# Designs tried in a protein design run: peptides against a protein of PDB entry 5JXT. Part 180

Target 1, 319 residues: chain A of PDB entry 5JXT
Amino acid sequence: SLLPKKEINVYIGMSEMQVKWYQKILEKDIDAVNGAGGKRESKTRLLNIVMQLRKCCNHPYLFEGAEPGPPYTTDEHLIYNAGKMVVLDKLLKRIQKQGSRVLIFSQMSRLLDILEDYCVFRGYKYCRIDGSTAHEDRIAAIDEYNKPGSDKFIFLLTTRAGGLGINLTTADIVILYDSDWNPQADLQAMDRAHRIGQTKQVVVYRFVTDNAIEEKVLERAAQKLRLDQLVIQQGRAQVAAKAAANKDELLSMIQHGAEKVFQTKGAFGTMAEKGSQLDDDDIDAILQAGETRTKELNARYEKLGIDDLQKFTSESAYE

## One batch from the design tools (peptide; made by RFdiffusion4, then SolubleMPNN)

Design b2_p22_8_s3 (from b2_p22_8, 14 letters changed)
Fold by OpenDDE base, seed 3:
Structure b2_p22_8_s3 (fold): chain B 319 residues (1-319), chain A 22 residues (1-22)
Amino acid sequence: as target 1 above (319 residues)
Amino acid sequence: SAREEERRRQKAAARELEEALR
């Protein structure tokens, strides 16, 4: 029988460089961030801020002029300048030592480009599929990854490209490097490994930048998923979950953790204490804390009814 | 981008090294 998947949100502090770039993004549009634009503020402007903040949470080198150089090099700076890369680097060593194989999903093909550079730098053999990959090349990459005795440790996928009904049950670890706004897209990604033919316990690690917009993206995704489940259970097919956040929701998401980011000199949490010098005990502590917060998050939304889940429950940092 | 150009150079060099080690 297929074992139930274990899902853990991995809450990761920003690096010093991420904090600096997160501050710059907020400062550039400070009037919009403070709600000073009122009814005149465009939803498009807020969506653009959200997109830039999500890029920052993934990697600061997604911004033009962020990478140190010339000369441009692939070295340890590619890792220590992004909290998610620091955790990923330690976690992949553990996963490999355990004889596991891993799927890494992202929304951003440009992040997969950074992850390819990282894989080459660490000597990890990998496959890649994104939205631009030709159908024949997708089949070839899947077959190469799934072949008996494959030397390919990592499969890099965009969440939407990986969602296309493929079987990747030769992997037992799934890393969601970022989250989709639609929780069903992430579930479809997990179901590439968690499917008939899987012989191992599937573990899903969802990376979430702590004290940043990604916590609110995750909360909104969890809320939507619970709403979708209740709608199915109650036969209330007419409750179209509002797919698009309103202006006030977007503003609340942008404001989440912003004050603390402005007050922060350096990195956040374990990234401030140890930076790239994380050990196995630090990873265990991060995973244990993440498992606790994951249970708390799920328990919060499991108690809510349909009417409560239709309201955006932003605990603003000011309520 | 300058990074994409450097990535292309590094991927080319890595392929050349893998070919030279075969």
Scores: peptide ipSAE 0.143, ipTM 0.703, DockQ to the pose 0.104
Fold by OpenDDE base, seed 1:
Structure b2_p22_8_s3 (fold): chain B 319 residues (1-319), chain A 22 residues (1-22)
Amino acid sequence: as target 1 above (319 residues)
Amino acid sequence: SAREEERRRQKAAARELEEALR
């Protein structure tokens, strides 16, 4: 029988560079961040801020002029300048040592480009599929990855490209490098490994930048997932979960952790303490803390009814 | 590398798009 997947949110502090870029993004649109634009503030502007903040959470090199150079080199700076890369780098070493194979999903094809550079730099053999990959090339990549005795360790996918019903049960680890606004997209990604034919315990690591917009993206996704589950269970097909965040929701999400980010002069959390010098014990501590916080998050939403889940609980961005 | 160049082009195009949408 297929074992239930283990899902762990991995809460990761921003690097110093991420903090600086996160501050710059907020400062550039500070009037919008403070809600000073009132009714005139466009939803599009807020969505753009959200998109920039999510890019920052993924990797600062998603911004033009952020990468050091010329010359542009692939080196350790590609790792230490992004908290998620620091954790990924340690986690992949562990995963490989365990004889596991890994799917890495992102919403951003441009992040996959960084991950390709990283894979080459570390000597990890990989496959890649994104939205632009031709159908035949997708089949070839899947077949190459799934081949008995395949030397391909990593499969890099955009979450949407992973949604195409492909079977990747030859991987047992799933890393969601970022989260979709729609939790069903992430579930569909997980289901590439967590499917009939899987022989191992599937473990899903969801990377979440701590004290940043990604926590609110995750919370909203968890809320929506619970709502979808309750709607299915109760047969209330008419509860169209308002898929689109309103302006006030977006503003609250942008404001989340912003004050602490402005007060921060360096990196966050374990990234401030250890940076790229994370050891195996530090990773275990991050995973354990993440497992606890994941249980707490799930328990919070499991207690809520449909009516409560339809209300975006703006816990004050200032608590 | 050709990949780095493509990544830079994608970064530039994304920035231009973001500026045009603002």
Scores: peptide ipSAE 0.031, ipTM 0.510, DockQ to the pose 0.025; fails the geometry check
Fold by OpenDDE base, seed 4:
Structure b2_p22_8_s3 (fold): chain B 319 residues (1-319), chain A 22 residues (1-22)
Amino acid sequence: as target 1 above (319 residues)
Amino acid sequence: SAREEERRRQKAAARELEEALR
């Protein structure tokens, strides 16, 4: 029988470089971040800020002029300048040592480009599929990854391109490097490994930048998923889940953690304490803390009814 | 970006080398 998947949110501090770029993004649009635009502030401007903050949470090198160079090299700086890469680098060593194979999903093909350079730098054998991959190349990559005795350790996928009906049950680990606004897209990605034909316990690691917009993206996705489940269960087809965030919701998401980011000199959390020198105990601590926070997050939304889940709960940043 | 251009150049060169070695 297919074992239930284990899902763990992995909360990761920003690197010093990410903090600097996160501050720079907020400062550039400070009037919009402070809500000074009121009703005149365009939803498009807020969506652009959200997109830039999500890019920063993924990797600062997604910004032009962020990468050190010329010359542009693929060295340890590719790892230590992004908290998610530091955790990924240690986690992949563990995953490989245990004889597992891993799917890595992102919303951003440009992040897959960084992950591809990282795989080459670490000597990891990989396959790649994104939204620009030709149909034939997609089939070839899937077949190469699923081949008996395949030397391909990693499959790099964009969440939506990877979600399209493929079987990747030859992997037992799923890393969501970032989250989709639609939790169903992430579930569809997980279901590529967590499907009939899987023989191992599937473990899903969802990377979440701590004290950043990604926490609110995750909360919104969890809220939506619970709402969708309750609507299906209660047969209430008329609850059009608000598919798109309103301006006030977007503003609240942008403001989340912004004050602490402005006050921070250097990196956050474990990234401040150890930087790129995480050991196995640090990874275990991060995973255990993540498992606890994941249970707490789920428990928060499991207690809510449909009417409560329709309201965006702005927990004030001050309690 | 300059990195994306350099990556494209390196991938093109690697493909050309792989094709030349087949």
Scores: peptide ipSAE 0.090, ipTM 0.654, DockQ to the pose 0.117
Fold by OpenDDE base, seed 5:
Structure b2_p22_8_s3 (fold): chain B 319 residues (1-319), chain A 22 residues (1-22)
Amino acid sequence: as target 1 above (319 residues)
Amino acid sequence: SAREEERRRQKAAARELEEALR
């Protein structure tokens, strides 16, 4: 029988470089971040800020002029300048030692470019599929990954490309390097490994930058998922109005952790204590903390009714 | 202009994000 997937949110602090870039993004649009634009602030501007903040959470090298160079070299700086890469680098070593194989999903094809460079740098054999991958090349990559005795350890996918009904049950680990705004897209990605033919416990690690926009992306996704579930269960199809995030929601998401980010000198959270020198115990601690926070997050939304879940509460509805 | 192209890129990306938020 297919074992239930285990989902763990992995809460990761920003590197010093990410904090600096996160600050720069907020500072560039400080009036919008402070809500000083009021009704005049364009939703497009807020959406752009959200995108830049999400890029920062993924990797600072997604910004022009962030990467040290010339010469541009793939080296340890590719890892230590992004909290997610530091955790990924340690986690992949563990996953490999366990004889597991891993799907890594991102919303950003440009992050997959960084992950390819990382894979090459670490000597990880990989496959890649994104939105631009030709159909034949997709088939070839899937077949190469799924073949018996495949030496391909990693499959790099955009979440959208991973949603295309492909079978990747030869992987047992899923890393969501970032989250889709639609939790169903992430579920569809996970279901590439968590499907009939899977013989192992599927474990999903969802990377979430702590004290940043991604916590709010995660909360909104969890809220939406619970709402969708309740609407299906209660037959209230009309209530699942796909409310595009309003300006106030976007602003609240942008503001989340902004003050702490501005006050922070250096790295944040888990990256402040150990930086790139995370050991196996630190990874275990991060995973354990993540498992706890994941349970708490789920429990928070499980208690909410449809009417509560329709309210975007920036504040904990229970504080 | 490079600014117009960047603005077009930002608008396109914002639309994609808006669609994904839907």
Scores: peptide ipSAE 0.036, ipTM 0.627, DockQ to the pose 0.019

Design b2_p22_8_s4 (from b2_p22_8, 16 letters changed)
Fold by OpenDDE base, seed 4:
Structure b2_p22_8_s4 (fold): chain B 319 residues (1-319), chain A 22 residues (1-22)
Amino acid sequence: as target 1 above (319 residues)
Amino acid sequence: MEAERRRREEKRRARELKRLLE
């Protein structure tokens, strides 16, 4: 029988470089961040800020001029300059030692380019699929990964490209490096490993930058998923969850953690304490804290009815 | 702009070359 998947949100502090770039993004559009643009502020401007902040949470090298060079080398700086990479690097060593195989999903093909450099640097054998991968090349990559005795440890996928009904049950670990705005896209990605033919316990690690916009992206996705589930269960098809965030919701998401980011000198949380020197105990502590916060987040939304879930989208704009 | 474009092109070429050598 297929075991239930275990989902753990992994809350990760920003590196010093991420904090500096996050501050710079907010400062560049400070009037928009403060809501000073009034009714004339375009939803497009706020969406652009959100996208830049999400890039920063993933990796600062997604920005022009952020990567050290020329010459552009792949070295330890690729890891220590992004909190998610520091955690990923330690987690992958553990996963490999356990004899597990891993799917890594991202929304950003440019992040997969960084993860390829990382895989080469660490000597991890990998496959890759993104939105630009030809159909034949996708089949070949899947077959190469799934073949008996495959030496491919990692599969790198964009979440949307991984959603195409493919079977990846030869992996038992799923890392969501970032989250989709649509929680169903992330579920579809998980279901590539969590499907008939899986023989292991599937574990899903969702990376979330702590005290940043990604925490609000996660909360919104969890709320939407619960609402969608309740609407289906109650047969109330007419309560189409407002698919797109309004301006006030986007502003609230941008403002979340911004003050603490401006006050921070250096890295955040565990990244400030240990940086790239995280040990196995530090990873266990991060995973345990993540499991607790995941249970708390789920419990918050499980108690809410449809009417409460609809109101909660409005009250988060006035606190 | 040009240096990052060249690096992306070199990485694309390196990926294409790796695909051709596997």
Scores: peptide ipSAE 0.124, ipTM 0.762, DockQ to the pose 0.157; fails the geometry check
Fold by OpenDDE base, seed 2:
Parts: sequence; structure tokens; C-alpha cells
Structure b2_p22_8_s4 (fold): chain B 319 residues (1-319), chain A 22 residues (1-22)
Amino acid sequence: as target 1 above (319 residues)
Amino acid sequence: MEAERRRREEKRRARELKRLLE
């Protein structure tokens, strides 16, 4: 029988470089961030800020002029300049040692380019699929990955491209490097490994930049997922969860952790203390803390009714 | 686009050179 998937949120501090770039993004649009734009500020401007902050949470090298060079080289700086890469690097070593195979999902094809550079740098054999991958090349990559005795350890996928009905049950680990605004897209990605034909316990690691916009993206996705579940269970078709964040919600999400980011000199949390020198105990502590916070987050939303879940979009900004 | 292509090409060349020196 298929075992239930284990999902844990992995809360990760920003690197020093991420903090600097996160500050720079907020400072560039400080009037927007402070809500000073009033009625004149477009939802489009806030959506752009959100997109830049999410890029920063993924990797600072998604910005022009952030990567060291020319000459452009791949080295340890690719890892230590992004908190998610530091954790990924240690986690992949553990995953490989245990004889597991891993799917890595992102919303950003440009992040997959960084992950390809990383895979080559560490000597990890991989496959890749994104939204630009031709149908034939997609079939070939899937077949190569799923082949009995395949030496491909990692599959790199965009969440949307990976959501398209493919079977990847030859992997037992799923890493969501970032989250979709639609929790159903992430579930569809997980279901590539967590499907009929899986013989192992599927474990899902969801990376979340702590004290940043991604925490609010996660909360909103969890709220939406709970609301969708309650609507299905109660047959109340009319509670269409407003699929798109409103202006005030976007502003609140941008403001989350912004003050602490402005006050911070250097990296956040474990990234400030250990940087790239995380050991196995540090990873275990991060995973254990993540498992606890995941249970707390789920328990928070499980207690809420439909009416509470609809109202909570406004009040969670002040606690 | 062109700058990003150039960056990838430079990185590829640097990796190829490193492999030839190892």
C-alpha cells in the first residue's frame, strides 16, 4: 500500500547577501512598502515587489550584477550566498547517502539554471524539465530518470511542468525549493512521486525563507488549502477562495519581517552562526524545528471554520 | 538574454578548463 507522504516546512534564514539584496528591494520602493502610495499605488507595483522579494529568497544571483564576475565561475559562493542552497547542499548529501532519489521543484526556470550549475559543481547527475522543454525531450528525460539502475540522482523541474501527469515514483524525496501561490500546484508536484507504484515513504521538504515574504506566501497557501478542503466537505460552492491576493494583503506580505531585515547586519538565524559550515546536527535541528512549526501551522488552520478563514486575511498582519 | 548566455558560456568554459587541469 502507498504510505502517506510526510511533509515538513524547512525554515531557512537569509544569507548576508540575501539580506543586502532584500533591503535594496524594499528601499527602492520604500513609499510602496510604507503604504504611502495610497489609492494611487497599483496592485501591479506590489506584485512586482513580491516577485523581486521571492527571487531574493530563492537566490540573489537571479538579479543582474549580483553574481561575482566576469569571469563568471561556479564555486562555493554559489552555495553560501543563498540560505536555501546551504541547506540543500547538506540535505542532498544525506539523501544520496541513504540511497534516495530526489525531485527538486521551483517556480523559476532561472533558478533551475543555478541548480544545474550547482549539480555540475557537486558532480550530481541530473535530469531537467521546464516549460520550454520540448515534448520529446521531456519524454526522454523522464525515461532516462525512471530507467532501472538510472545513475540520475536529481530531477530538476518547474512546478507547472512537473504537474503535468508524469510518473516519477522512482524518486522518494521531493524538495519544493519555493511555493506556488496555488497550493494545488505544489500538491500536483508531490503527486509525481507520491503515486501508485511508489514503494518508499515519500518525504516532502518545503523550503521557506524565515522572517521574509515566503512565510506569508506559505500561510496564505495553507489558509487557501484549508478553505478549499472545507468547501469540498461542506458542499458550499460559493466560497470561492479569492484566488488573487488583494492590495492590502500584498502590502502586509511585503511588510512582514521588513523592519527586522532593515535592522539586520549580516545573515539571519543559523546562517549568521554557522553560514555554510552546517553540520549534520545543525540540519537535524533545522528539520526538527521545521516539523514542529509545520504541525503548529496546520493545527492553527485546522481549528478555523470557513468564516474565520475568510476574515483572517486582514488580522494576521498585527500578531 | 545575451549577458546571461555569455555568463553560462564563460562558466562552461571555466568548468571545462578545471576538468582539464584535474
Scores: peptide ipSAE 0.279, ipTM 0.826, DockQ to the pose 0.495
Fold by OpenDDE base, seed 1:
Structure b2_p22_8_s4 (fold): chain B 319 residues (1-319), chain A 22 residues (1-22)
Amino acid sequence: as target 1 above (319 residues)
Amino acid sequence: MEAERRRREEKRRARELKRLLE
C-alpha cells in the first residue's frame, strides 16, 4: 500500500546577500512598493517585482552582476549566499546518508543551472529535465535515473516539465525548491515519486523563504488548493478560483516582510545565527518548526468556507 | 578556468538551440 506523503514547509531565512538584493529590488521600484503609483501602476510592473523577489528568494546569482568574479569559480560562496542552498546542502547530506534518492523541483531552469554546478561541486550524480529537454532525452534521463542500481542521486526538474505523467518512484524524497502559483503543479510534481510503485515513505520538503514574498505565494497556493478541493466536493464548477492575483493582492504580497527586510542588517533567522555552519541539530530545529507552521497553515485554510477562500486575506502568517 | 557563469550560460544556450532544432 502507498503510504501517505509527509509534507513539510521548510522556512528558511535569507542570507545577507539575499537581504541586500531584496532591499535593492524593493528600492528600485519603491514608489510601486508603497502604492504611490495608484491606478497608474501597471499590473505588469508589480508582476515583474514579484518575479525579481522570487528570483532573490531562490538565489542571488540569478541576477546579473551578483555572482562574485571574475574569475567566476564554483565554491562555498554558491551555497552560503543563498539560505535555501545552505539548508539544501545539509539536507542532501542527510538524505544521501539515509540511502534515499531525491527529486528537486524548481520553477526556474536558471536555478537548475546553479543546482547543476552545485551537484558537480559536491560530487553528486544527477539527472536533469526541463521544458527544453527533448522527448528522447527525457526518456533517457528517466531511464538512467530509474535504472536498478542507478548511481544518480538527484533528479533536477522544472516543476512543469516534471509534472508530465512520468514515474520517478525510485526517489522517496521530493524537494520543492520553490512553489508554483498553482498548487496543482506542485502536487503533480510530488506525484512523480508518490504513486504506484513507491515502496518508501515519500517526504516532501517545500522550501519557503521566511519573511518574504514566498510566504504569500505559499498562502495563496494553500488557499487556492483548499478552494479547488471544496469546489470539487460541492460540485460548484462555476467557482472559478481567481487564476491571477489582482493588483492589490500583488502589492500586498510585495509589501509582506518588506519593512523588516529594510530594517535588517545581515541575514535572517537561523542564517544570521549560524549561516553556513548549520549543524544537524539546527536542521532538526528548522524541520520541526516547519512541521508546526505547516500544520498551522493547513488548519487555517481547512476551517474556511468557499466565500472566505475567494477573498484575499491580508492575514499574515505572523498574526 | 572556464568562468562557471559562462559555462552555465553556454549550457543554457545549448539546450535552447537543441529545442529550436527540434
Scores: peptide ipSAE 0.231, ipTM 0.811, DockQ to the pose 0.047
Fold by OpenDDE base, seed 3:
Structure b2_p22_8_s4 (fold): chain B 319 residues (1-319), chain A 22 residues (1-22)
Amino acid sequence: as target 1 above (319 residues)
Amino acid sequence: MEAERRRREEKRRARELKRLLE
C-alpha cells in the first residue's frame, strides 16, 4: 500500500545578502509599502513588489549586479548568500547518504539555472524540465531519471511543468523550493512522487523564508486549500476562492516582517548564528520546529468554516 | 538582456558543451 506522505514546512532565515536586498526592494517603493498611496496605489505596483520580494527569498542572484565578481566563478558564495541554499546543501547531503532521490520544484526557471550551477559545483547528477522544455526532451529527461540504476540524483522542475501527469515514483523526497499561489499546483507536484508505484515513504519539504512575504503566501495557500476541501465536501461548487489577492491583502503581505527586516543587521535566525556552518543537529532542529509550525498552521485552518475562510485574515498564527 | 542572466546562460552552455565533449 502507498504510505501517506509526510509534509514539513521548513522555515529558513534570510542570509545577510538577502536582508540587504529585501531592504532595498522595500525602500525603492517605501511609499507603497507604507500604504501612503492609499486607493490610488496601482495593484500592478504592489504585484511587482511581491514578485521582487519572492525573488529575494529564493536567491539574491536573481537580481542584476547581485552576484559577486570579477572573477565570475561558481563557489561557496552561491550557497551562503541564500538561506534556502544553505539548508538545501546540507539536506541534499543527508538525502544522498540515505540512498534517496529528490525532486526539486520552483516557480522560477531562473532559480533552476542557479540550481544547475549548484549541482555542477557539488558534482550532483541531475535532470531538468521547465516550461520551455520540448516534449521530446521532457520524455527523454523523465526516462533518464526513471531508468533502473539511474545515476541521476536530482530532478529540477518548474512546479507547473512538473505537474503535468508524469510519474516520478523513483524519487521519494520532494523539495518545494518555493510555493505556488495555487496550492493545487504544489499538490500536483508532490503527486509525481506520491503515486502508485512508490515503494518508499514520500517526504515533502516546503521551504519558507521566515519573517518574509513567503509566510503570507503559505498562509494564503493553506487557507485556499482548506476552502477548496470544504467546498467539495459541502457540495457548494459556487464558492470559488478569489483567485487573485486584492490590494489590501497584497499590502499586508508586503508589510509582513518588513519592520524586523529594516531593524536587522546581518542575517536572520540560524543563518545569523551558523550561516553556512549548519550541522546535522541544526538541520534536525529546523525540521522539528518546521513540523511543529506546520501542525499549528493546519490546525488553525481546520477550525475555520467556509465563511471565515472567504475572508483574508492577516493575523499571523505566530503573533 | 540582464548581464546576470546572460552570464548564467553562457555558463550553462559552456557546461553543456563540456558534457558533450567528455
Scores: peptide ipSAE 0.453, ipTM 0.894, DockQ to the pose 0.117; fails the geometry check

